# Designs tried in a protein design run: peptides against a protein of PDB entry 4AID. Part 167

Target 1, 242 residues: chain A of PDB entry 4AID
Amino acid sequence: FDIKRKTIEWGGKTLVLETGRIARQADGAVLATMGETVVLATAVFAKSQKPGQDFFPLTVNYQEKTFAAGKIPGGFFKREGRPSEKETLVSRLIDRPIRPLFVKGFKNEVQVVVTVLQHDLENDPDILGMVAASAALCLSGAPFMGPIGAARVGWVDGAYVLNPTLDEMKESKMDLVVAGTADAVMMVESEIQELSEEIVLGGVNFAHQQMQAVIDAIIDLAEHAAKEPFAFEPEDTDAIKA

## One batch from the design tools (peptide; made by RFdiffusion4, then SolubleMPNN)

Design b2_p25_1_s4 (from b2_p25_1, 10 letters changed)
Fold by OpenDDE base, seed 5:
Structure b2_p25_1_s4 (fold): chain B 242 residues (1-242), chain A 25 residues (1-25)
Amino acid sequence: as target 1 above (242 residues)
Amino acid sequence: MVPEVIKEAIKKGNRVRAAMEEPPP
C-alpha cells in the first residue's frame, strides 16, 4: 500500500495525518490522530450531476461509533440509526466552513463521513474531524478550494490555550471553534463567559494563526497523495446574463 | 483575515455563530 503520512507538533500534541492504508474506495480518505484520539474522514463525490440538480448536494456526517463509545464522555452504546445531538452539531461544524469552498456551479453529490475510531478523553474528535475532512477533500480531486484548518481556543488563567483538553475546558471561560483557509476565517462558533470582544477577536486571530501549521500539513500531504483534479469547468455565469 | 461579518457577530454577545456563505473576497 502506498501510505503517506504527515506528522506535526501542534499545541504541544502530535498531529498525524495518514492516507493510503484504509478506505481506499473513497475519493479521499484520511486517518487523523491527535494524542490517542483517532478519526477517519472519507470524501466521495459523484462524477456526474443528476439531471435537474439545482442546488449543491453536500452531505457531512460525523459519527461516534459504538466501538469508540467506551472512551467517549457519556459512554452509552448508541443504538444504530439516529445521530446524537453532538453528532448533528459536529456534522454542521464541519459542513459550514467547507460548503462555500466548492467551485461555483459544482452540483455533483459530495459525501463527507467522519468516523471517530478512538477517543483519549483529552482531545475532542470535533477539531480532528474538521482537519481530517479538509484533508480528505484535498486528496479527493473534488473541486474544493481548501484546505481549511480548524482550532479550538480556550481562555484559561488569562491566556489563550490551543485545543484545550476536556479538563482544561472546565476552567476555560471560552469555547471558541474557528475554521478557515490560509487567507481567511470561514467560520466561528463560540460559547463565552463574560469575556471582552477584544479577547474573543484575539482568540479568533490566535486560532487562525495556529491553524496555519495544519493547513501546511494538509498541503504537504496533498502534494504527495492527492488524486488528479476532477475535470470541472464552471458554468460561465457571465454568459447567462447576456 | 477575519471577515467583517464575523467581527460583527462577535460584537453581538456571549454566543457567536458566524460563517461565510461564500468564499471571502
Scores: peptide ipSAE 0.453, ipTM 0.921, DockQ to the pose 0.915
Fold by OpenDDE base, seed 4:
Structure b2_p25_1_s4 (fold): chain B 242 residues (1-242), chain A 25 residues (1-25)
Amino acid sequence: as target 1 above (242 residues)
Amino acid sequence: MVPEVIKEAIKKGNRVRAAMEEPPP
């Protein structure tokens, strides 16, 4: 078993990214841990395009499994088959920043599945799921122009807080989720309570700065554990519209 | 870098939902 692991200190917490133990049949698979919150991200992509495929068929599925539900607030009796509101929202948080980063003209089916394995009631699996999905894609060999990083920013006692706990978030005037590449912010989703635009923009910049360590950790993991890049040449017709 | 589309979304109110549709140049 070739198990690769990257460990970093991130916002006063240990982030662990691991590959090679679980889901080896996926193109990429990453087990991500922060505190006692644990997620498994898997990336699978088709090696050919379906005949007549006219759009990029990316599916992102974030799921909180019943075995983790004993520690997940509101995890009561999901009927198999319908995502909760949280699962739907987090699936979109993961989808939005990664979708634009696939090579233009790539229309092979891509499936990203993020499964919450454990929740500590302090560290929300959503940010960890974004990081794990990014890492799994970078390991997969898919034509993905990542990695992305992600961060949550709070505003507590007049300061920015990186990845506030669920308890710290009750005192926060800001819930700001940011995702981006090394170079640029790709996505912002925020709920704010009477904060200035300057504070919010400062929070976006703070998040983008703080996610660099995660991006670097994904790159280091990929250098040691990524599959060979899938040979993809875009058809000339899609290159002319860029 | 923070793209202008994201900066302009921050100016519009208490709930911001902005994403790039394309990679930044």
Scores: peptide ipSAE 0.453, ipTM 0.921, DockQ to the pose 0.915
Fold by OpenDDE base, seed 3:
Structure b2_p25_1_s4 (fold): chain B 242 residues (1-242), chain A 25 residues (1-25)
Amino acid sequence: as target 1 above (242 residues)
Amino acid sequence: MVPEVIKEAIKKGNRVRAAMEEPPP
């Protein structure tokens, strides 16, 4: 099997991005690991637009599945019931920064599925899921102007903390999730307790600086494992205004 | 770079939810 792997040290933790082991039927598939938290992101896109498609049909589905320890399920992940509130929120958290980065006029169906395969109860799968989804899209050949990076920033003992553990987050005065490209911040979602705007903006800048290593890791993985770009020419919609 | 729309969203309070609708120029 042609397995490509990128490993980086990120916030004092090892981040691993792997492709080519599982979900080979997807356009892009990335197994991402941080600590003992493991997520699988898959990206699939239609090679044609549906007749009469007027909007970009992107679906993002984050799922937390309880697997028996040590079994990576090879196969079709059946949709279990109604998404939890967390799964719904994280699906939106992934959707928001990636949606604007598709080439304008691309209206082929895109499905991103992020599945939590393992959770260590320390490293939240949401940030890892954002990173994995970005990587899976970059590998897919879809007309996606990524990668995005993502980071969580805490404020603990008067300092910024990159990707705080669930226990460190109990002491944090900030839960700041940031996503962006190499050049720009694309999304911020924060809950803060009694912090100045300066500290929050400093946290956004800190997150954007710290995510560069992840962006570079996705680029390096894509250079070695991406599919050929899907030939998409945006229809020149300006020609109908004459 | 942090887009001005995101900076302006940070100024509005303790819960920030800002996202670009398009790639920044």
Scores: peptide ipSAE 0.445, ipTM 0.920, DockQ to the pose 0.884
Fold by OpenDDE base, seed 2:
Structure b2_p25_1_s4 (fold): chain B 242 residues (1-242), chain A 25 residues (1-25)
Amino acid sequence: as target 1 above (242 residues)
Amino acid sequence: MVPEVIKEAIKKGNRVRAAMEEPPP
């Protein structure tokens, strides 16, 4: 197998992005690891548009498999076939920043699936899932204007913490999830306990700065392992307004 | 860069939910 791997130090933890070992039938597939948390992201896109397709049919599914549920809090009630509240929320966290980055006029079906394979009870798989989904899309050849990076920021003992552990998050006055491109922040989701606007905006800037190393790691992986770009010419929708 | 729509959302309180609907300019 032609296995490509990128490893970086990120927030005092080793981030590993790997492709070529598993899910090779997908357009893009990335195994991402941080600590002992492991996710598989797959991206698949249709090579043609369905007749009469009027919207962009992107589906994002984050799922925590039953075999990982022995280490996932609340895993005992996963009825096969219904997303948990967490799986629904994380699917939206992944969807929101990637959806705008598809080339305008692209209406082929795109499916992103993020599967939690292992959870260490320290590193939340949501941020890792966002990173892995971004990487899988960049490898796929889909007309995606990524990569995105993602980061969680805590506020513990009067300092920003990059990707705080689940235990550090208990003492955190901020749960700030940020996603963005190299150039711009695309999404913010936060829960904040009595913090100033200045601290929160500082957290967004901190997250965006810290995610650059992840963006660069995805680019480096894509340079070595991306498929040829799918030949898509957007219809010049501006020429119809003349 | 932090888009103005995101900065404006941060001003509104303890729970922020903001996302771009289009690519940044």
Scores: peptide ipSAE 0.455, ipTM 0.923, DockQ to the pose 0.927

Design b2_p25_2_s1 (from b2_p25_2, 8 letters changed)
Fold by OpenDDE base, seed 2:
Structure b2_p25_2_s1 (fold): chain B 242 residues (1-242), chain A 25 residues (1-25)
Amino acid sequence: as target 1 above (242 residues)
Amino acid sequence: MLEEEMERLKEESEKEILEKVKELA
């Protein structure tokens, strides 16, 4: 097994990104760990476009497996065969920042699957899932112009907190999820309790600064483990306006 | 071209985000 691993300290926690152990049949596969929360992200893409495909067929599926469900809040209430509300929301949360980063004109089917394997009841697997999905795409050879980073920001005792625990979030006046590239913020999702615009904007900036270490970690992993880029030439859309 | 389009998408996204953040405050 050719196992590549990147480990960083991030927000006072160890983040581990690993590839090459499991899901080797995927185009990209990353096992990501933060604390004792563990997710597997897999990226698979079709090597040809379907005839008549008019839109980019990206699907993102976040799922918390039943073997982990006994340790996952709300996991017992999962009706077999339908995503929970959380799984639907997190799937969208992962989709939103990655979708615009695919090369224009690429209409091959792409499937990203994020599976929660373990939950420590402190570290939410959503942020970890976003990071893992980004890493899996960067390893895949798909025409994805990532990586993205992601961070959750809390506001506890008058300070920003990177990736607050579920217990710290009870005291937080902000639940701010940010995703972005090295250069830009791509997505914000926020729940705010009576905070100034200045604090919220400062939280977005804080998130974007803090995610750089994750972006760098994904780049370093990709330099050592990425597949050859899929040969894709974007449609010259400027040639249609002439 | 690809870099310029990515930069445009970044700027547009950042602008939309800043607008959303203002609507929440």
Scores: peptide ipSAE 0.007, ipTM 0.424, DockQ to the pose 0.755
Fold by OpenDDE base, seed 4:
Structure b2_p25_2_s1 (fold): chain B 242 residues (1-242), chain A 25 residues (1-25)
Amino acid sequence: as target 1 above (242 residues)
Amino acid sequence: MLEEEMERLKEESEKEILEKVKELA
């Protein structure tokens, strides 16, 4: 198997992005690891548009599998066959920043599936899932104008903390999730306790700066492992309305 | 109603933060 791997140090933790070992039937597939938290992202896209398709049919599905769920906080409340509140939320967190980065007029079905394989109880798989989904799309050949990076920022003892552990988050006055490209912030989700707007904005900038290493790691992985770009010609009608 | 209003408030807050970050950058 031609296995490609990128490893970086990120926020004092080792981030590993791997492709080529598993899910080879997908257009893109990335195994991402941070600490002992492990996620698999897969991207698949249809090679043609459905007749009469009026909207871009992107589906993002984040899943914490039952074998990991026994170690996941709140995993006991998963009713068989329905997404948990967390799975629904994280699916949206992944969807929001990636959806606008598809080439305008592309209306082929796209499915992104992020599966939590292992959870270490320190590193939340949401950020790792966002990174893995971005990487899987960049490898797929889909007309995706990524990569995106993602980061969580805490505020602990009067300082920004990149990707705080679940224990550090109990002391944090901020839970700030940011996603973006190299050039732009695309999404911000925040829970804040009695912090100034200046600190929050500084946190967004800190997140965007710190995610550059992840973006660069995805680019490096894609240069070595991406499929040929899908030949997509947008219909002239959608290009003229920009 | 409350969930939709919280989602709208989150989207508005996100948009305001993103606009302010763009003005500061």
Scores: peptide ipSAE 0.006, ipTM 0.364, DockQ to the pose 0.055; fails the geometry check
Fold by OpenDDE base, seed 5:
Structure b2_p25_2_s1 (fold): chain B 242 residues (1-242), chain A 25 residues (1-25)
Amino acid sequence: as target 1 above (242 residues)
Amino acid sequence: MLEEEMERLKEESEKEILEKVKELA
């Protein structure tokens, strides 16, 4: 098995991105670990467009499996067969920053599946899932103009905290999730308690700076493990206007 | 062309996000 692994220290935690061990039938597959939280992201895309496909058919599915549910806050209440509210929200959280980064005119079906395999009760799998999904897409050969990074920022004791633990988040005046490329912020989601705009904007900038190490880690992994880019030529939208 | 368009989309998205953050803060 050609297993590639990238390990970085990120926010005082070890982030591991691994490919080549499991889910090799996917176009891209990444095991991501932060602390003892583990996710599997898989990316699969159709090699042809469906006849009459008029929109980009991207599906993102974040799942916290029942075997992990006993280690996930609130996981015991999962009904089999329907996404939880959390799973729905995190699926959208992953979708939002990645959707704009696909090459225009690409209308092949794309499926991203993020599966929580383990939860340590400290590190939320949402951020890890975003990172893993980004990495899986970059490995897939899909016409995806990533990577994205992601970060959660807290505000604890008058300071920014990168990816606060679930316990630190209880003391945080901010839950700020940011996703972006190397060059741009692509998504912000925030819950704020009595903070100035300056602190929040500073948090976005802090997140974007801190996610660069993750972006670089995904690039390094992709350089060693990415599939050949899918040969996609966007229809010259200028030729349709002529 | 594609890269420039993607960069423009990133910048537009970043601007919209920053405007939204200001509305939420």
Scores: peptide ipSAE 0.008, ipTM 0.438, DockQ to the pose 0.693
Fold by OpenDDE base, seed 3:
Structure b2_p25_2_s1 (fold): chain B 242 residues (1-242), chain A 25 residues (1-25)
Amino acid sequence: as target 1 above (242 residues)
Amino acid sequence: MLEEEMERLKEESEKEILEKVKELA
């Protein structure tokens, strides 16, 4: 097994990104751990476009497996075959920042699957899933202009908190999820209780600053473990506007 | 094909990790 691992301290927690042990048949696969929460992200892409494909067929599927769900708060025994509301929301949360980063004109089928394998009841798998999906895409050789980082920011006792625990979030006046590249914020989702726009904007900046360590960790992992870039020539779509 | 391959990879991966998690717990 050619196992590559990157470990960083992030918000007072150990983040581990690992590849080469599991799902080696995928284009990219990353096992990500924060605390005792564990997710697997896999990325697979088609090597050709389907005839008549007119849109980019990206599918993102976040799943909390039943063996993890027994520890997940509110994880009722999922009836087999339908995503929960949480899974649907997190799948969209992961999709939103990654979709714009694919090379324009790429219309090969891409599937990203994020599976929650363990939940520690402290660290929410959604942020970890975003990070893992980004890393898996960067390893895959797909024409993805990542990585993205992601962070959750809380506001507890008049201070920003990076990736608050589920218990800290009960005392938080802010649930702010930010995703971005090294250079830009790409997505913001927020639930805010009686906070000024200045505090919220400061939270976005704090998130973007704090996710740089994750972006750097994904880059370092990719330098050691990424597949060769898929040879993609974008169709010259600019010729139709002349 | 892609979906079937992804589900297979997911199932294999889940099994391997569940075994490791049980060894660490």
Scores: peptide ipSAE 0.021, ipTM 0.531, DockQ to the pose 0.018; fails the geometry check

Design b2_p25_2_s2 (from b2_p25_2, 11 letters changed)
Fold by OpenDDE base, seed 3:
Structure b2_p25_2_s2 (fold): chain B 242 residues (1-242), chain A 25 residues (1-25)
Amino acid sequence: as target 1 above (242 residues)
Amino acid sequence: MLEKYMKELKEKMEKEILEKVKKLA
């Protein structure tokens, strides 16, 4: 087993990114752990474009499959079927920051699947799923201009909190999810209770600063474990503006 | 091609996951 692992301390929690143990047939596969929450992200891409493909066919599927009978409270046996509202929202949350980072003109099918394997009831799988999806894409050889990092920021007792627990979030006046590259914020999603714009902007900056450690961890993992980049020549779409 | 690959991947992942969840539990 050629298992490569990166471990960092992040917001007072251990983040582990691991590849090479599972889903070896995927182009990229990452097992991510924070606390006792565990997700598997897989990235798969087609090696050719479909004839007549006019748009970029990226699909992102986040799923909370209870593979453990007994450890997800409220995990009714979701029959194979329609994604929940949460699964739909988190799939979009992961899609939003990654979609614009694919090389322009790339129209091969890409599928990202994030599966929640374990939930500790403290660490939300959504942030971990974003991080894992980013890492899986960076390992895949797809023409993805990542990594992205992600962070949740709370406002508890007049301070920013990185990735608040589900219990800390009950006392939080802010639920701010940020995703970005090393250089740029790509996505902000926020629910805010009676906070100034200054506090919110400070929260975005705090998130972007705190996600750098995750970005660096994904880069370090990719330097050791990434596949060779897929040879993609973008169609010269700029030749129509001369 | 991708759909077939994703189906085979899904089936293998579900098996590997079941084996790992038993080790993490």
Scores: peptide ipSAE 0.019, ipTM 0.425, DockQ to the pose 0.018; fails the geometry check
Fold by OpenDDE base, seed 4:
Structure b2_p25_2_s2 (fold): chain B 242 residues (1-242), chain A 25 residues (1-25)
Amino acid sequence: as target 1 above (242 residues)
Amino acid sequence: MLEKYMKELKEKMEKEILEKVKKLA
């Protein structure tokens, strides 16, 4: 087994990105760990477009497995067979920043699945899931112009906090989730309590700066473990119409 | 009605923040 691993210190926590141990049948697969929170991201893409495909068929599915759900707050309300509200929201948080980064005219089916395997009750698996999904896509050979990074920013005791724990978030006046590339912010999701726009803007900039270490870690992992890029040439007609 | 308005206001605010940050970078 050729196992590649990248480890970085990020916001005072160890982030580990690993590939080659699990889900080797996927185009890309990344096991990501922060604290004792563990997620598996898998990326699979079709090698041909379906006849008459008129839209980009990207599906993102974030899921918390029942064995992890017994440790996850609200895990008792998982109706068998329906995504929870959290699973639906986090699936959208992952989808939003990655969707625009696929090469224009690429209409092959893409499936990203993020599975929470363990939750430590300190580190939320949503940010880790965004990072893992980005890494899995970069490893897959799909025409994805990533990586993206992601970060959560809190405002605690008059300072920005990178990826606050669930307990620190109770004292936070901000829940700011940011995703972006090295060069651009792609997505912001925010919940704020009595903060100035200046503090919120500063939080977005702080998030974008702090996610660079994660982007660099994904690039380094991809240089050592990515599949050959899928040969895709968009038909000229789809390049001209948008 | 209120929940829909709060969602639309949130989405508008996030868009405005994103546009401002892109102009500062």
Scores: peptide ipSAE 0.000, ipTM 0.357, DockQ to the pose 0.047
Fold by OpenDDE base, seed 2:
Structure b2_p25_2_s2 (fold): chain B 242 residues (1-242), chain A 25 residues (1-25)
Amino acid sequence: as target 1 above (242 residues)
Amino acid sequence: MLEKYMKELKEKMEKEILEKVKKLA
């Protein structure tokens, strides 16, 4: 097995990005681990556009499987067939920052699936799922202008905390999820309890700074394990007038 | 061309995000 792995220390936790062990039938597949939380991200894309396709058919599906459900907070035996509220929200959190980064005019079907395999009850799989999805897309050869990094920022005892645990989040006055590229913030979602604009903006900047190590880790993994880029040229009609 | 567009898109999105954050604080 040609297994490639990148390991970094991130917010006092070990982040591992691994490819080549499982899901080899996908265009990109990444097993991501933070603490004892484990997710599998897979990216698959069609090699042709469907006739008459008028929009970009990206589907993102975050799933918490029932075998992990005994350890997942709120993981009641999900009736097979409908995403939970959490799965729907996290699927959107992953979709939002990645969708704008596909090459304009690319209308081939893209499916990103993030599956929670293990949950440690400390590290939320959402951030890990965002990172893993970004990495899987960068490995896939799809015309994706990533990577995306992601971070959660808390405000605990008058300081920013990178990726607070579920227990630290009970004491946090901020739940700030940020996603971005090396150069720009692409998404912010926030729940805030009586904090100044200055603290919140500082939290966005802190998140963007802290996610650079993840972006660099995805780039390093892609340099060693990415597939050849899919040959896609946007039609001149979609070329932004210079 | 693509790089310029991606830059402009990033800058636009970052601005919209910062404006959203300001409304939540």
Scores: peptide ipSAE 0.012, ipTM 0.355, DockQ to the pose 0.671
Fold by OpenDDE base, seed 5:
Structure b2_p25_2_s2 (fold): chain B 242 residues (1-242), chain A 25 residues (1-25)
Amino acid sequence: as target 1 above (242 residues)
Amino acid sequence: MLEKYMKELKEKMEKEILEKVKKLA
């Protein structure tokens, strides 16, 4: 097995990105670990466009597996079926920053699946899932102009906290989730308790700065493990306007 | 075609995960 691994210290926690051990049949597959929280992201894309496909068919599916659910706060043994509200929200949270980064005119089906395998009760798998999905796409050869990074920012005792634990989040006046590229913020979601816009904007900047280490880690992993880029030439949209 | 592949991928992945979880237990 050709296993590639990148390990970084991130917000006082060890982030591990691993490929080559699991889901090798996917175009990209990343096992991501932060603390004892573990997610598997897989990216799969069609090698042809469907006839008459007029939109980009991206599907993102975040799922908390039943075996992990017994260790997830508020996790009941979910019967296989409809996504929970959390799974639906996190699927959208992952979708939003990645969707715009596909090459314009690419209309092949893409499916990203993020599966929570383990939860440590400290590290939320949503941020880890975003990172893993980004990494899996970068490894896949899909025409994805990533990576994205992601970070959660808290405000605890008058300071920014990178990826606060679930316990630290109880004391946090901010739940700020940011995703972006090296150059741009792509998505912001925030729940804020009586904080100034200055603190919030500072939190977005802090998140974007802190996610660079993750972006660099994904790039380093991709340099060693990415598939050859899928040969996709967008039809010259300028030739349809003439 | 993709749906079938994704189903097979899901089934294989779930099997691999279950086998690994059983080894970690």
Scores: peptide ipSAE 0.023, ipTM 0.425, DockQ to the pose 0.018

